# Designs tried in a protein design run: peptides against a protein of PDB entry 4N78. Part 4

Target 1, 186 residues: chain A of PDB entry 4N78
Amino acid sequence: HFQVICRLLGYQGIAVVMEELLKVVKSLLQGTILQYVKTLMEVMPKICRLPRHEYGSPGILEFFHHQLKDIVEYAELKTVCFQNLREVGNAILFCLLIEQSLSLEEVCDLLHAAPFQNILPRVHVKEGERLDAKMKRLESKYAPLHLVPLIERLGTPQQIAIAREGDLLTKERLCCGLSMFEVILT
Target 2, 155 residues: chain B of PDB entry 4N78
Amino acid sequence: MAELQMLLEEEIPGGRRALFDSYTNLERVADYCENNYIQSADKQRALEETKAYTTQSLASVAYLINTLANNVLQMLDIQASQLRRMESSINHISQTVDIHKEKVARREIGILTTNKNTSRTHKIIAPANLERPVRYIRKPIDYTILDDIGHGVKW

## One batch from the design tools (peptide; aimed at target 1 Y11 E172 L174, target 2 T113)

Design b1_p9_2 (made by RFdiffusion4)
Pose (drawn by RFdiffusion4):
Structure b1_p9_2 (pose): chain A 186 residues (1-186), chain B 155 residues (1-155), chain P 9 residues (1-9)
Amino acid sequence: as target 1 above (186 residues)
Amino acid sequence: as target 2 above (155 residues)
Amino acid sequence: PVLTTFQPP
């Protein structure tokens, strides 16, 4: 699903959705969640020590039950507090997962662009062979496929300008050195 | 474009009227051959001149049509080339617009991004100079090696 | 790397 969502939305669609999800998270954190955090913070026990081991685990469970009774009995703890937090969590997971799908989408695009952009994989080296001397030979084999230099040789200035722009857009992808989840959290 | 204007404004309309002139002039020439036969004292001679005019009328109508047909074809060939150049230009404009819309989309998502500081190195990196193997040499105990450390006491 | 198409104005 995420793979399809990435393709149909593109960069502009994904960007707006992320910007809008930030507004939703802001609305919830500065809104209903904040209201309930301030309310439950008062219902909270002002102080709460961690009992020594001596008291034993059954007596510690009893102690935490009494100290946190008002939290355990709070009627809207699930239907509101947990619900709102789940929505914020899902919004964060969407941003993370959608960026991963975009990264996969971009890397595949780049793999198909490599033949037309003079990008060769490492070649096997037998005895008496140097990659330096061989990679240059392989580059000659795929020389007719190098798009920008061919158009600069036979193309019109208009065709050349357009080729250069398209070539820049094809080789520059977010997965080459950019990320978003960090900015989302910040 | 100059050849097209010449075809559309003069040579086609002109060659076309020259055809209409043939329509009117031939009906005169048909009457003249009938009159020249009637006035003729020599019926055989007047028939041979009618035949001459018939053959000439045929050669003329075929020539006028051929000339006009070549002009119409040249006009269509030129117009076909115009559409070919125009499509090429429209396609470039389209590619330019596509590049622009993409730049706008990428600028929009670029706000939500930062550098991912990732690098690549080796599993093991040996030091520039490996540790020299130091030979063992016996030497006596020396109770004076600390004399210069702190407030020593020489003996 | 510097990715110019993703740079905001």

Design b1_p9_2_s1 (made by RFdiffusion4, then SolubleMPNN; from b1_p9_2, 3 letters changed)
Fold by OpenDDE base, seed 2:
Structure b1_p9_2_s1 (fold): chain B 186 residues (1-186), chain C 155 residues (1-155), chain A 9 residues (1-9)
Amino acid sequence: as target 1 above (186 residues)
Amino acid sequence: as target 2 above (155 residues)
Amino acid sequence: PFLPVFQPP
């Protein structure tokens, strides 16, 4: 599903969605969640001593229930605050999954474009084979597919310009060194 | 353009008219040959004359057809060339627009990105002002990072 | 080769 979303939205669509999600997250964090956290801090017991181990697990639980009674009874915490936290969590997860899916798509694009861009894969050398010979064979095999040099030889100036720009855009991808998710976490 | 116009407005219509006129002429020739043969005391001579007119008529029609066909082919070639040029122009514009759109999109998404190698500085840095052009850090794309993800064809 | 347009007699 996320792969389809990435394909449909493209870079622009993803950017718009991410920006809107960031706004939503910011509004939730700075607004409702912050208010609840402040309220909780105010009602939090100033002194919460560890109960004596002699009370056993049930006694300790009862102790904490008593100390946190006001917090537990705060109905708005369960209904509104937790819902907002869920929304924030979902937004974060959504961003993560979109970025991962986008990265996969970009990788696929890079791999598909590689033969046309003089990007040679790492050749696995079996025992007894010369790496240099394999690389030369591979280079020779894909040399006719190098798009930019081909267009530079046969194309019009306009076509050459477009080919170069297209080549650059194909090579420059987010997965090569940029992260959106890290921005979301900050 | 002048050549195409001449073909469309003068040569091809003219050739069609000539063929039509040739039809009427052929009927006249046929009538003449028939009458000449009937009235002639020398049937052999009349037959030879008919053969000569037939050959000439066929040659004339063949010429007219050939000329018209060549003009039509030339017209089609010119039109095909014009269409190819138009297609090329449209494609160029389309590609230019697509590249531009892609660049815009990349700038937009770029503002939402940070360098992966930046040490997790714990400081929640407010997203820097949207206006800073994301400097295209031309980092050489290390494609080796992709080696682990690709179920590449085990050669 | 240019063939003349036939004109009936």
Scores: peptide ipSAE 0.084, ipTM 0.654, DockQ to the pose 0.006
OpenDDE base, seeds 1, 3, 4, 5: peptide ipSAE 0.080, 0.077, 0.080, 0.074; ipTM 0.668, 0.652, 0.665, 0.665; seed 4 fails the geometry check

Design b1_p9_2_s2 (made by RFdiffusion4, then SolubleMPNN; from b1_p9_2 with T4P)
Fold by OpenDDE base, seed 2:
Structure b1_p9_2_s2 (fold): chain B 186 residues (1-186), chain C 155 residues (1-155), chain A 9 residues (1-9)
Amino acid sequence: as target 1 above (186 residues)
Amino acid sequence: as target 2 above (155 residues)
Amino acid sequence: PVLPTFQPP
């Protein structure tokens, strides 16, 4: 599903969606969640000593339940704050998944374009085969597919310019060195 | 453009009209040859005249058809060339627009990106010395040492 | 690697 979304939205659509999600997340964090956190800090017991082990696990649980009674009974925390946190979490997960899906799509595009751009995979040489001979054979095999050199030889100046720009845009992808998700986490 | 216009408006229509007119002329020639053969005392001479007219008529029609065909082919070649030029122009504009849109989109999404901090994963230099798996002899952690410091229940 | 196409001019 995320792969389809990435294909449909493209770079522009993804940017718009992520920007809006970031705004929503910031609004939730700086508004409602911050207010609840401040309130929780105020009602938090200033001194919560570890109860004596003599109370056993049930007694310790009851002790903490009693100390946190006001927090547990704070109905708005469960209904509003947790819901907002869930929304934030969902937004973050959405951004992560969309970036991952975009990266996969970009990698596939790079892989498909590679033969046309003189980008050769590192061939794992089996024991006994000359690496140089295999690479030369591979280069010779894909040499006719090199698009930019072909257009430079046969194309008009306008076609050459477009081909070069297209080649650059094909080579440069977000997955090559940029991260959107890291921006969301900061 | 002038050549194409001449072909479309003058040469091809003119050739079609000429071919149509040749039909009427051929009919007249045929009638003449038939009558001449019937009325002539010298049938051999009449036959030779008919052969001459037939050959001339066929040559004329062949010439008209060939001329018309060549003009039509020339017209089609010119039109095909014009269409190819138009296609090339449209493709160039389309590609330019697409590249521009892509650049705009990239700048927009780029604002939301940061450089991947390749945390130099410190090459966990696998310590060259594979420390022999120190057999973690699980020394039983004698927890009794902690019995004296905390409110431990002296069993 | 700096991706100049994603950077503002």
Scores: peptide ipSAE 0.279, ipTM 0.772, DockQ to the pose 0.753
OpenDDE base, seeds 1, 3, 4, 5: peptide ipSAE 0.042, 0.025, 0.041, 0.048; ipTM 0.690, 0.673, 0.690, 0.684

Design b1_p9_2_s3 (made by RFdiffusion4, then SolubleMPNN; from b1_p9_2, 3 letters changed)
Fold by OpenDDE base, seed 3:
Structure b1_p9_2_s3 (fold): chain B 186 residues (1-186), chain C 155 residues (1-155), chain A 9 residues (1-9)
Amino acid sequence: as target 1 above (186 residues)
Amino acid sequence: as target 2 above (155 residues)
Amino acid sequence: PYLPMFQPP
């Protein structure tokens, strides 16, 4: 589903969705969640000492239940606050999954374009074979497929310009060193 | 442009008219040959004359058809060339617009991105030794760095 | 070669 969304929206659509999600998350965090956190801080016991270990696990649990009774019984916490936190979590996960899906699409594009851009894969050298000889053979094999040099030789000036720009756009991708998710976490 | 106009307005219509006129003329020739054969005392001579006119008429029609066909083909070739030029122009505009849209989109999404903290370790240590400009062997981009991105098949 | 069509008299 996320791959389809990435393909459908493209870079522009993804940017718009991400911006709107960030606004929603900001609104939830600075509004409702902040208010609940403030309220919770007010009802938090000012002094919560560690109970004596002699009370055992059940006694310690009862102690903390008693100390946090007002928080546990706060019905709006379970319904509204947790729902808002789920929404924030879902938004974050959505952003992560979109970025991952986009990165996969970009990698696929790079791989498909590589033979046409004089980008050769790392060749596995078997014992006794010279790496240089294999690389030269591959270069020779794919030389006729180099798109930009081919168009530079046979194309019009306008076609050459478009080919160069297209080549650059193909090479420069977000997966080559950019992260959206890191921006969301800050 | 002038050649296409001449073909469309003069040569092709003229050729069509010539063929139509040839039809009328063929009927007249046929009538002549029939009457000549009936009236002639020398039937053999009349027959030979009819054969000659038939051959001439066939050759004339063939020539007219060939000329007209060539003119039509030439017209179509010129029109096809014009359409190809138009298509090329439209494609160029379309590609230019698409590239522009892509650049705008990339700028927009770029605002929402930061550089990945690549671990300090792979400092591209410029090889200390300025090795002699060996023939620029483009080192293949190692895409193995991308192998950890996604559910890729572990080779 | 263009052969003119015969025109009867």
Scores: peptide ipSAE 0.062, ipTM 0.673, DockQ to the pose 0.005
OpenDDE base, seeds 1, 2, 4, 5: peptide ipSAE 0.065, 0.061, 0.054, 0.049; ipTM 0.681, 0.669, 0.679, 0.682; seeds 1, 4 fail the geometry check

Design b1_p9_2_s4 (made by RFdiffusion4, then SolubleMPNN; from b1_p9_2, 3 letters changed)
Fold by OpenDDE base, seed 1:
Structure b1_p9_2_s4 (fold): chain B 186 residues (1-186), chain C 155 residues (1-155), chain A 9 residues (1-9)
Amino acid sequence: as target 1 above (186 residues)
Amino acid sequence: as target 2 above (155 residues)
Amino acid sequence: PYLPTFEPP
């Protein structure tokens, strides 16, 4: 599903969606969630000491239940605050999944373009074969497919310019060195 | 452009007119041949003259049709060439616009990105032997860095 | 020789 979304939206559509999601997340974090956190901090016990281990797990639980009674009884926390946190979480997950899907699409594009851009895969060398010799053979095999050099030789100046720009755009992908998710986390 | 205009405005219409005139002339020649044959005391001579006129008339019509046809074909070839040039121009413009749109889109999404901290983990062990500067073998983009991205989500 | 045009008598 996310792959289809990436294909449909493209870079522009993804950018718009991501920007809007970031705005929503920011609004939730700086607005309602912040307010609830402040309220929670106010109702937090000023002094909460660890109960004695002698009370065992049930006793410790009861102790914390008592100390946090005001928090537990705060109904709006469960209904509103946690819902907002879920929304934030969903937004983050969405961003992650969309980026991953986009990266996959970009990789596929790069792989498809590679033979035309003089990008050769690393070939497995059998015992006794020289890697250099194999690579030279591959290079020679795919040399006629090198689009930019071919167009530079046979094309019009306009075609050459377009080919160079297209080549650059094909090579420069987000997956090569950029991350959106890291921005979302900051 | 001048050649196309001459074909459209002068040569082709002229050829059509010539064919029409030829039709009228053929009728006159036919009438002449018929009358000449009827009135002639030497029927053999009249027949030979009729054959000569018939051959000449057919040759003339064939020439006119051929000339007109060639002019029409030439016209169509010129027009086809013009259309191809226009198509090429439109395609170039379209591609330029698409490239521009793509660049804009990439800038917009780029604002939402940061550089991946390439942890220097994999020391590209430069092979020890500095052999001769091997022609700039563009380092294959190590896509293996992406191998760890997506292994878990079988969707 | 192709006569381009013929004139009736």
Scores: peptide ipSAE 0.042, ipTM 0.688, DockQ to the pose 0.005
OpenDDE base, seeds 2, 3, 4, 5: peptide ipSAE 0.036, 0.036, 0.038, 0.043; ipTM 0.692, 0.686, 0.693, 0.682; seed 5 fails the geometry check

Design b1_p9_3 (made by RFdiffusion4)
Pose (drawn by RFdiffusion4):
Structure b1_p9_3 (pose): chain A 186 residues (1-186), chain B 155 residues (1-155), chain P 9 residues (1-9)
Amino acid sequence: as target 1 above (186 residues)
Amino acid sequence: as target 2 above (155 residues)
Amino acid sequence: PSLSTFQPP
């Protein structure tokens, strides 16, 4: 699903959705969640020590049940507090997962562009062979496929300018050195 | 464009009217051969002149049509080339617009991004100078090696 | 790497 969502939305669609999800998270954190955090903070026990080991685990469980009774009995703890937090969590997961799908989408695009952009994989080296001497030979084999130099050789100035812009857009992808989840959290 | 204007404004309309002139002139020439036959004292001579005019009329109508047909074809060939150049220009404009729309989309998502500081190195990196193997040499105990450290006492 | 198409205005 995320793969399809990435393809249909594109960069502009994904960007707006992320911007809008930030507004939703902001609305919830500074809104209903904040209201209930301030309310439950008062219902909270002012102080709460961690009992020594001596008291045993069963007595510690009884002590925490008593100190946190009002939290355990709070009627809207699930229907509201947990629900709102789940929505914020899902919004964060969407941003993370959608960025991962976009990374996969880009890297595949870049794999198909490599033959037309003079990008060769490492070649096997037998005895008496140097990659330096061989990679250059392989580059000659795929020389007719190098798109920008061919258009600069036979193309019109208009075709050349358009080629250069398109070649730049093709080789520059977010997965080459950019990320978003960090900015989302910040 | 100059050859097209010449075809559209003069040569086609002109060659076309020259055809209409043939329409009117030929009906005159048909009457003349009938009159020249009637006035003619020599019926065989007047027939041979009618034949001459018939053959000339045929050669003329075929020439006028051929000339006009070549002009109409040249006009269509030129117009076909115009559409070919125009489509090429429209396609470039289209490609340019697509590049622009993509730049706008990438600028929009670029706000939500930062550098991912990732690098690549080796599993093991040996030091520039490996540790020299130091030979063992026996030397006596010396109770004076600390005399210069702090407030020493020499003996 | 510097990716110019993703630079904000």

Design b1_p9_3_s1 (made by RFdiffusion4, then SolubleMPNN; from b1_p9_3, 3 letters changed)
Fold by OpenDDE base, seed 1:
Structure b1_p9_3_s1 (fold): chain B 186 residues (1-186), chain C 155 residues (1-155), chain A 9 residues (1-9)
Amino acid sequence: as target 1 above (186 residues)
Amino acid sequence: as target 2 above (155 residues)
Amino acid sequence: PVLPMFQPP
């Protein structure tokens, strides 16, 4: 599903969606969630001493329940705050999944373009074969597929320009060194 | 462009008119041949004349049709070439626009990106067995072993 | 800059 979304939206669409999601997340975090957190901080006991370990797990639980009674009984926290947190979480997850899907698509594009861009895969050399000889053979095999050099030899100046730009666009992908998700987390 | 215009405005219409005129002329020739054959005392001569006129008329019509056909074909070839050139131009423009749009989109999404900290976290999986650092007793590498191989010119 | 196309002008 996310792959299809990435394909449909493209870079521009993804950017727009991400921007809007970031706005929503920011609004939720700085607005409602912040207010609830502040309220919760106000109602938190100023001095919460660790109960004596002698009370055991049930006693400790009761102690904390008592200390946090006001927080637990705060009905709006359970309904509105947690829902907002869920929305934030969903938004973050959505962004992550979109980025992952986009990265996969980009990698696929790069792989498909590689033979045409003089990018050769590292070939596993069987025992006894010289890596250099195999690489040279591969280079020779794929040399006729190098698109930009071909167009430079056979194409019009306009075609050459377009080919070079296209080549650059193909080579430069977000997955090659950029992350959107890291921006979302900051 | 001049050639196409000549074909469209002069050669092809002219050829069509010529063909039409030839039809009218052929009808006259046919009538003449028929009348000549009927009225002539020498039927053999009249027949030979009719054959000659028929051959000439057919040749002339064939020539006119061939000329017209060639002109039409030439016209179509020129037009096809022009259309191909236009298509190519439109395609180039379209590609340029698409590239531009893509660049804009990339800039837009780029604002939302940061450099991947390739922290090569080589998770040095510390082998669980911290083999006790075997005290590498630095055996002094006796470099004297190499003394025997090189003819060092003692200056 | 790793990807100049993604960088703002």
Scores: peptide ipSAE 0.255, ipTM 0.774, DockQ to the pose 0.702
OpenDDE base, seeds 2, 3, 4, 5: peptide ipSAE 0.134, 0.039, 0.246, 0.192; ipTM 0.772, 0.717, 0.768, 0.772

Design b1_p9_3_s2 (made by RFdiffusion4, then SolubleMPNN; from b1_p9_3, 4 letters changed)
Fold by OpenDDE base, seed 2:
Structure b1_p9_3_s2 (fold): chain B 186 residues (1-186), chain C 155 residues (1-155), chain A 9 residues (1-9)
Amino acid sequence: as target 1 above (186 residues)
Amino acid sequence: as target 2 above (155 residues)
Amino acid sequence: MKLPMFQPP
């Protein structure tokens, strides 16, 4: 699903969705969640000492239940605060999954474009084979597919310009050094 | 442009008219040949004349058709070339627009990105000796080890 | 060679 979303939205659509999600998250954090956290801090027992082990597990549980009674009985905590936290969590996960999916798509694009951009894979050399010979053979094999040099030789100035720009845009991808998710975490 | 215009406005219509006129002329020739054959005392001569006119007529029609066909083909070639040029222009514009849109989109998403902190993860130097995967033996957690550290219930 | 247009006699 996320792969399809990435393909459908493209960079622009993803940017818009991410911006809106950030706004939502910000509003939830600075608004409702912050208010509840402040309230919880106020009602939090100032002194929460570990009860004596002599009370046993049930007694210890009852002790904490008693100390946290006001918090446990705070109905809005469950219905509103936890829901907001869930929404924030979902937003974070969504962003993560979108970035991962986008990265996969970008990598696929890079791999598909590689033969046309003179990007050669690392050749596995078996014992006894010369790496240089294999690489030269590979270069020779894909040389006719190099798009930019081909267009530079045969194309119009306009075609050359477009080919160069297209080549650059193909090479420059977010996955090469940029992260959206890190921005979301800050 | 001038050549195409000449073909469309003069040569092709002219060729069509010529073919039409040729039809009328053929009828006249046929009538002439028929009458000549009937009236002639020398039937052999009249027949030879008819053969000559027939051959000439066929040659004339063939020439007119060929000329018209060539003009039409030339017209089509010129039009095809014009269409190809238009297509090329449209494609160029389309590609330019797409590139522009892509650049805009990238700028927009770029605002939402930061540089990946390549944490110098110490190259996990794969230990030269791949320690044989020690079969994960689930050792039960002995919780009794914690019995002496805290206020736990000593039996 | 432009074949002459046939003119009926």
Scores: peptide ipSAE 0.051, ipTM 0.780, DockQ to the pose 0.005
OpenDDE base, seeds 1, 3, 4, 5: peptide ipSAE 0.033, 0.031, 0.034, 0.035; ipTM 0.779, 0.765, 0.771, 0.774; seed 4 fails the geometry check

Design b1_p9_3_s3 (made by RFdiffusion4, then SolubleMPNN; from b1_p9_3, 4 letters changed)
Fold by OpenDDE base, seed 1:
Structure b1_p9_3_s3 (fold): chain B 186 residues (1-186), chain C 155 residues (1-155), chain A 9 residues (1-9)
Amino acid sequence: as target 1 above (186 residues)
Amino acid sequence: as target 2 above (155 residues)
Amino acid sequence: PFLPAFQPE
């Protein structure tokens, strides 16, 4: 599903969606969530000493339950705050999944373009075969497919310019060194 | 452009008119030949004359048709060439626009990106237990053991 | 890798 979304939206559409999601996340974090966090900090026990280990796990749990009673009883926390946190989480996950899907799509594009751009895959060399000879054979095999050199030889100046630009745009992909998700996390 | 215009406005219409006129003329020639044959005492001579006129008329019509056909073909070739040039131009513009849109889109999404910090920070998991420096006799890792498993090219 | 296409002018 995310792959289809990435294909439909393209770079521009993805950018717009992510920008809007970031705005929403920021709004939620700086607004409602922040307010609830502040309120929770206010109702937080000022002195919460670790209960004595002698009380055992049940006693410790009861102790913390008692200390956090005001927080637990804060009904709006469970309903509104957690819902907002879920929304934030969903937005983050959405961004992550979009980026991953986009990266996959870009990798596929790069792989499909590779034969036309003089990018040869690393071929497994069987025992006894010279890597150099195999690579040379591959180069020779794919040499006629090199689009930019072909167009430079046969094309008009305008076609050459477009081919070069297209080649550059094909080679430059986000997956090559850029991350959107890291920006979302910061 | 001038050649195409001449073909469309002068040569082809002129050829069509000439062909039509030829039709009218052929009818006259036919009538003449028929009458000449009927009226002539020397039927053999009249027949030979009719054959001559028929041959001449057919040759004339053939010439007119051929000329007209060639002009039409030439016209079509010129038009086809013009269409191809227009198509090429449109394609060029379209590609230019697409590239531009792509560049804009890339800039927009680029704002939302940062360089992947490949900091392979090997979390040096400090082994909790400082095990006594057992003299790690560095057994030379025989990397040859992996040679049979992976498609790794021995450089 | 520097990706100029994604860099702001």
Scores: peptide ipSAE 0.203, ipTM 0.773, DockQ to the pose 0.757
OpenDDE base, seeds 2, 3, 4, 5: peptide ipSAE 0.146, 0.115, 0.186, 0.129; ipTM 0.776, 0.783, 0.772, 0.775

Design b1_p9_3_s4 (made by RFdiffusion4, then SolubleMPNN; from b1_p9_3, 4 letters changed)
Fold by OpenDDE base, seed 5:
Structure b1_p9_3_s4 (fold): chain B 186 residues (1-186), chain C 155 residues (1-155), chain A 9 residues (1-9)
Amino acid sequence: as target 1 above (186 residues)
Amino acid sequence: as target 2 above (155 residues)
Amino acid sequence: PKLPVFEPP
């Protein structure tokens, strides 16, 4: 599903969606959640000491439940605040999954473009074969597919410019060094 | 362009009209030749004249057809060349627009990205100025990183 | 040579 979304939206669409999600998250965090947190801080017992161990686990739990009774009984906390936190979490997860899916698409694009860009995969060398010889053979095999040099030789100046720009755009992908998710966490 | 227009508006229509007129003329010539042969005391001379007219008529029609055909072919060649040029131009514009759109899109999404911290240091340092597009530092793409990403194609 | 357009006499 996320792959389809990535394909459908492209970079621009993904950017728009993520920006909107970030706005929503920011709004939730700075608005409703912040208000509830402030309210909770006001209601939070100033002194919450650990009960004596003699009360046992049930007694300790009851103690904390009593101390936090007002917080627990705050209905809006569960209905609104926790729901908003869930929404924030979902938004973050969505962004993560979109980024992962996008990265996969980018990797696939890079792999598909590689033969045309003189990017050769590491050839598995069987025992007894020289890596250099195999690489040279591979290079020779794919040499006719090198798009930019081909266009530079046969194309118009405009075509050459477009080819170079296209080549650059193909090489410069987000997965190579950029992360959206890190920005979201910040 | 002027040549194409001349072909379309003058030469080809003119050639077609000429062929049509030639048809009418041929009928007249045929009638003339027939009547001349019947009325002439010298049948041999009349026949020779008819042969001459026939040869001339055939040559004329052949010339008209050939001229018209060549004009049509020339017209088609010019049009084909124009279409190819237009196609090339449109493709160039389209590609330029697509590249531009892609660049814009990348800038937009780039605002939402930061450099992957390779350093294990967990400190999510909030980039101070969210507004500055993190300049993609062109590092040589090590494609070996892709070896571990995907459905297990170990190269 | 422009073959003369056959004009019947």
Scores: peptide ipSAE 0.052, ipTM 0.650, DockQ to the pose 0.006
OpenDDE base, seeds 1, 2, 3, 4: peptide ipSAE 0.038, 0.062, 0.040, 0.055; ipTM 0.653, 0.650, 0.648, 0.656; seeds 2, 4 fail the geometry check

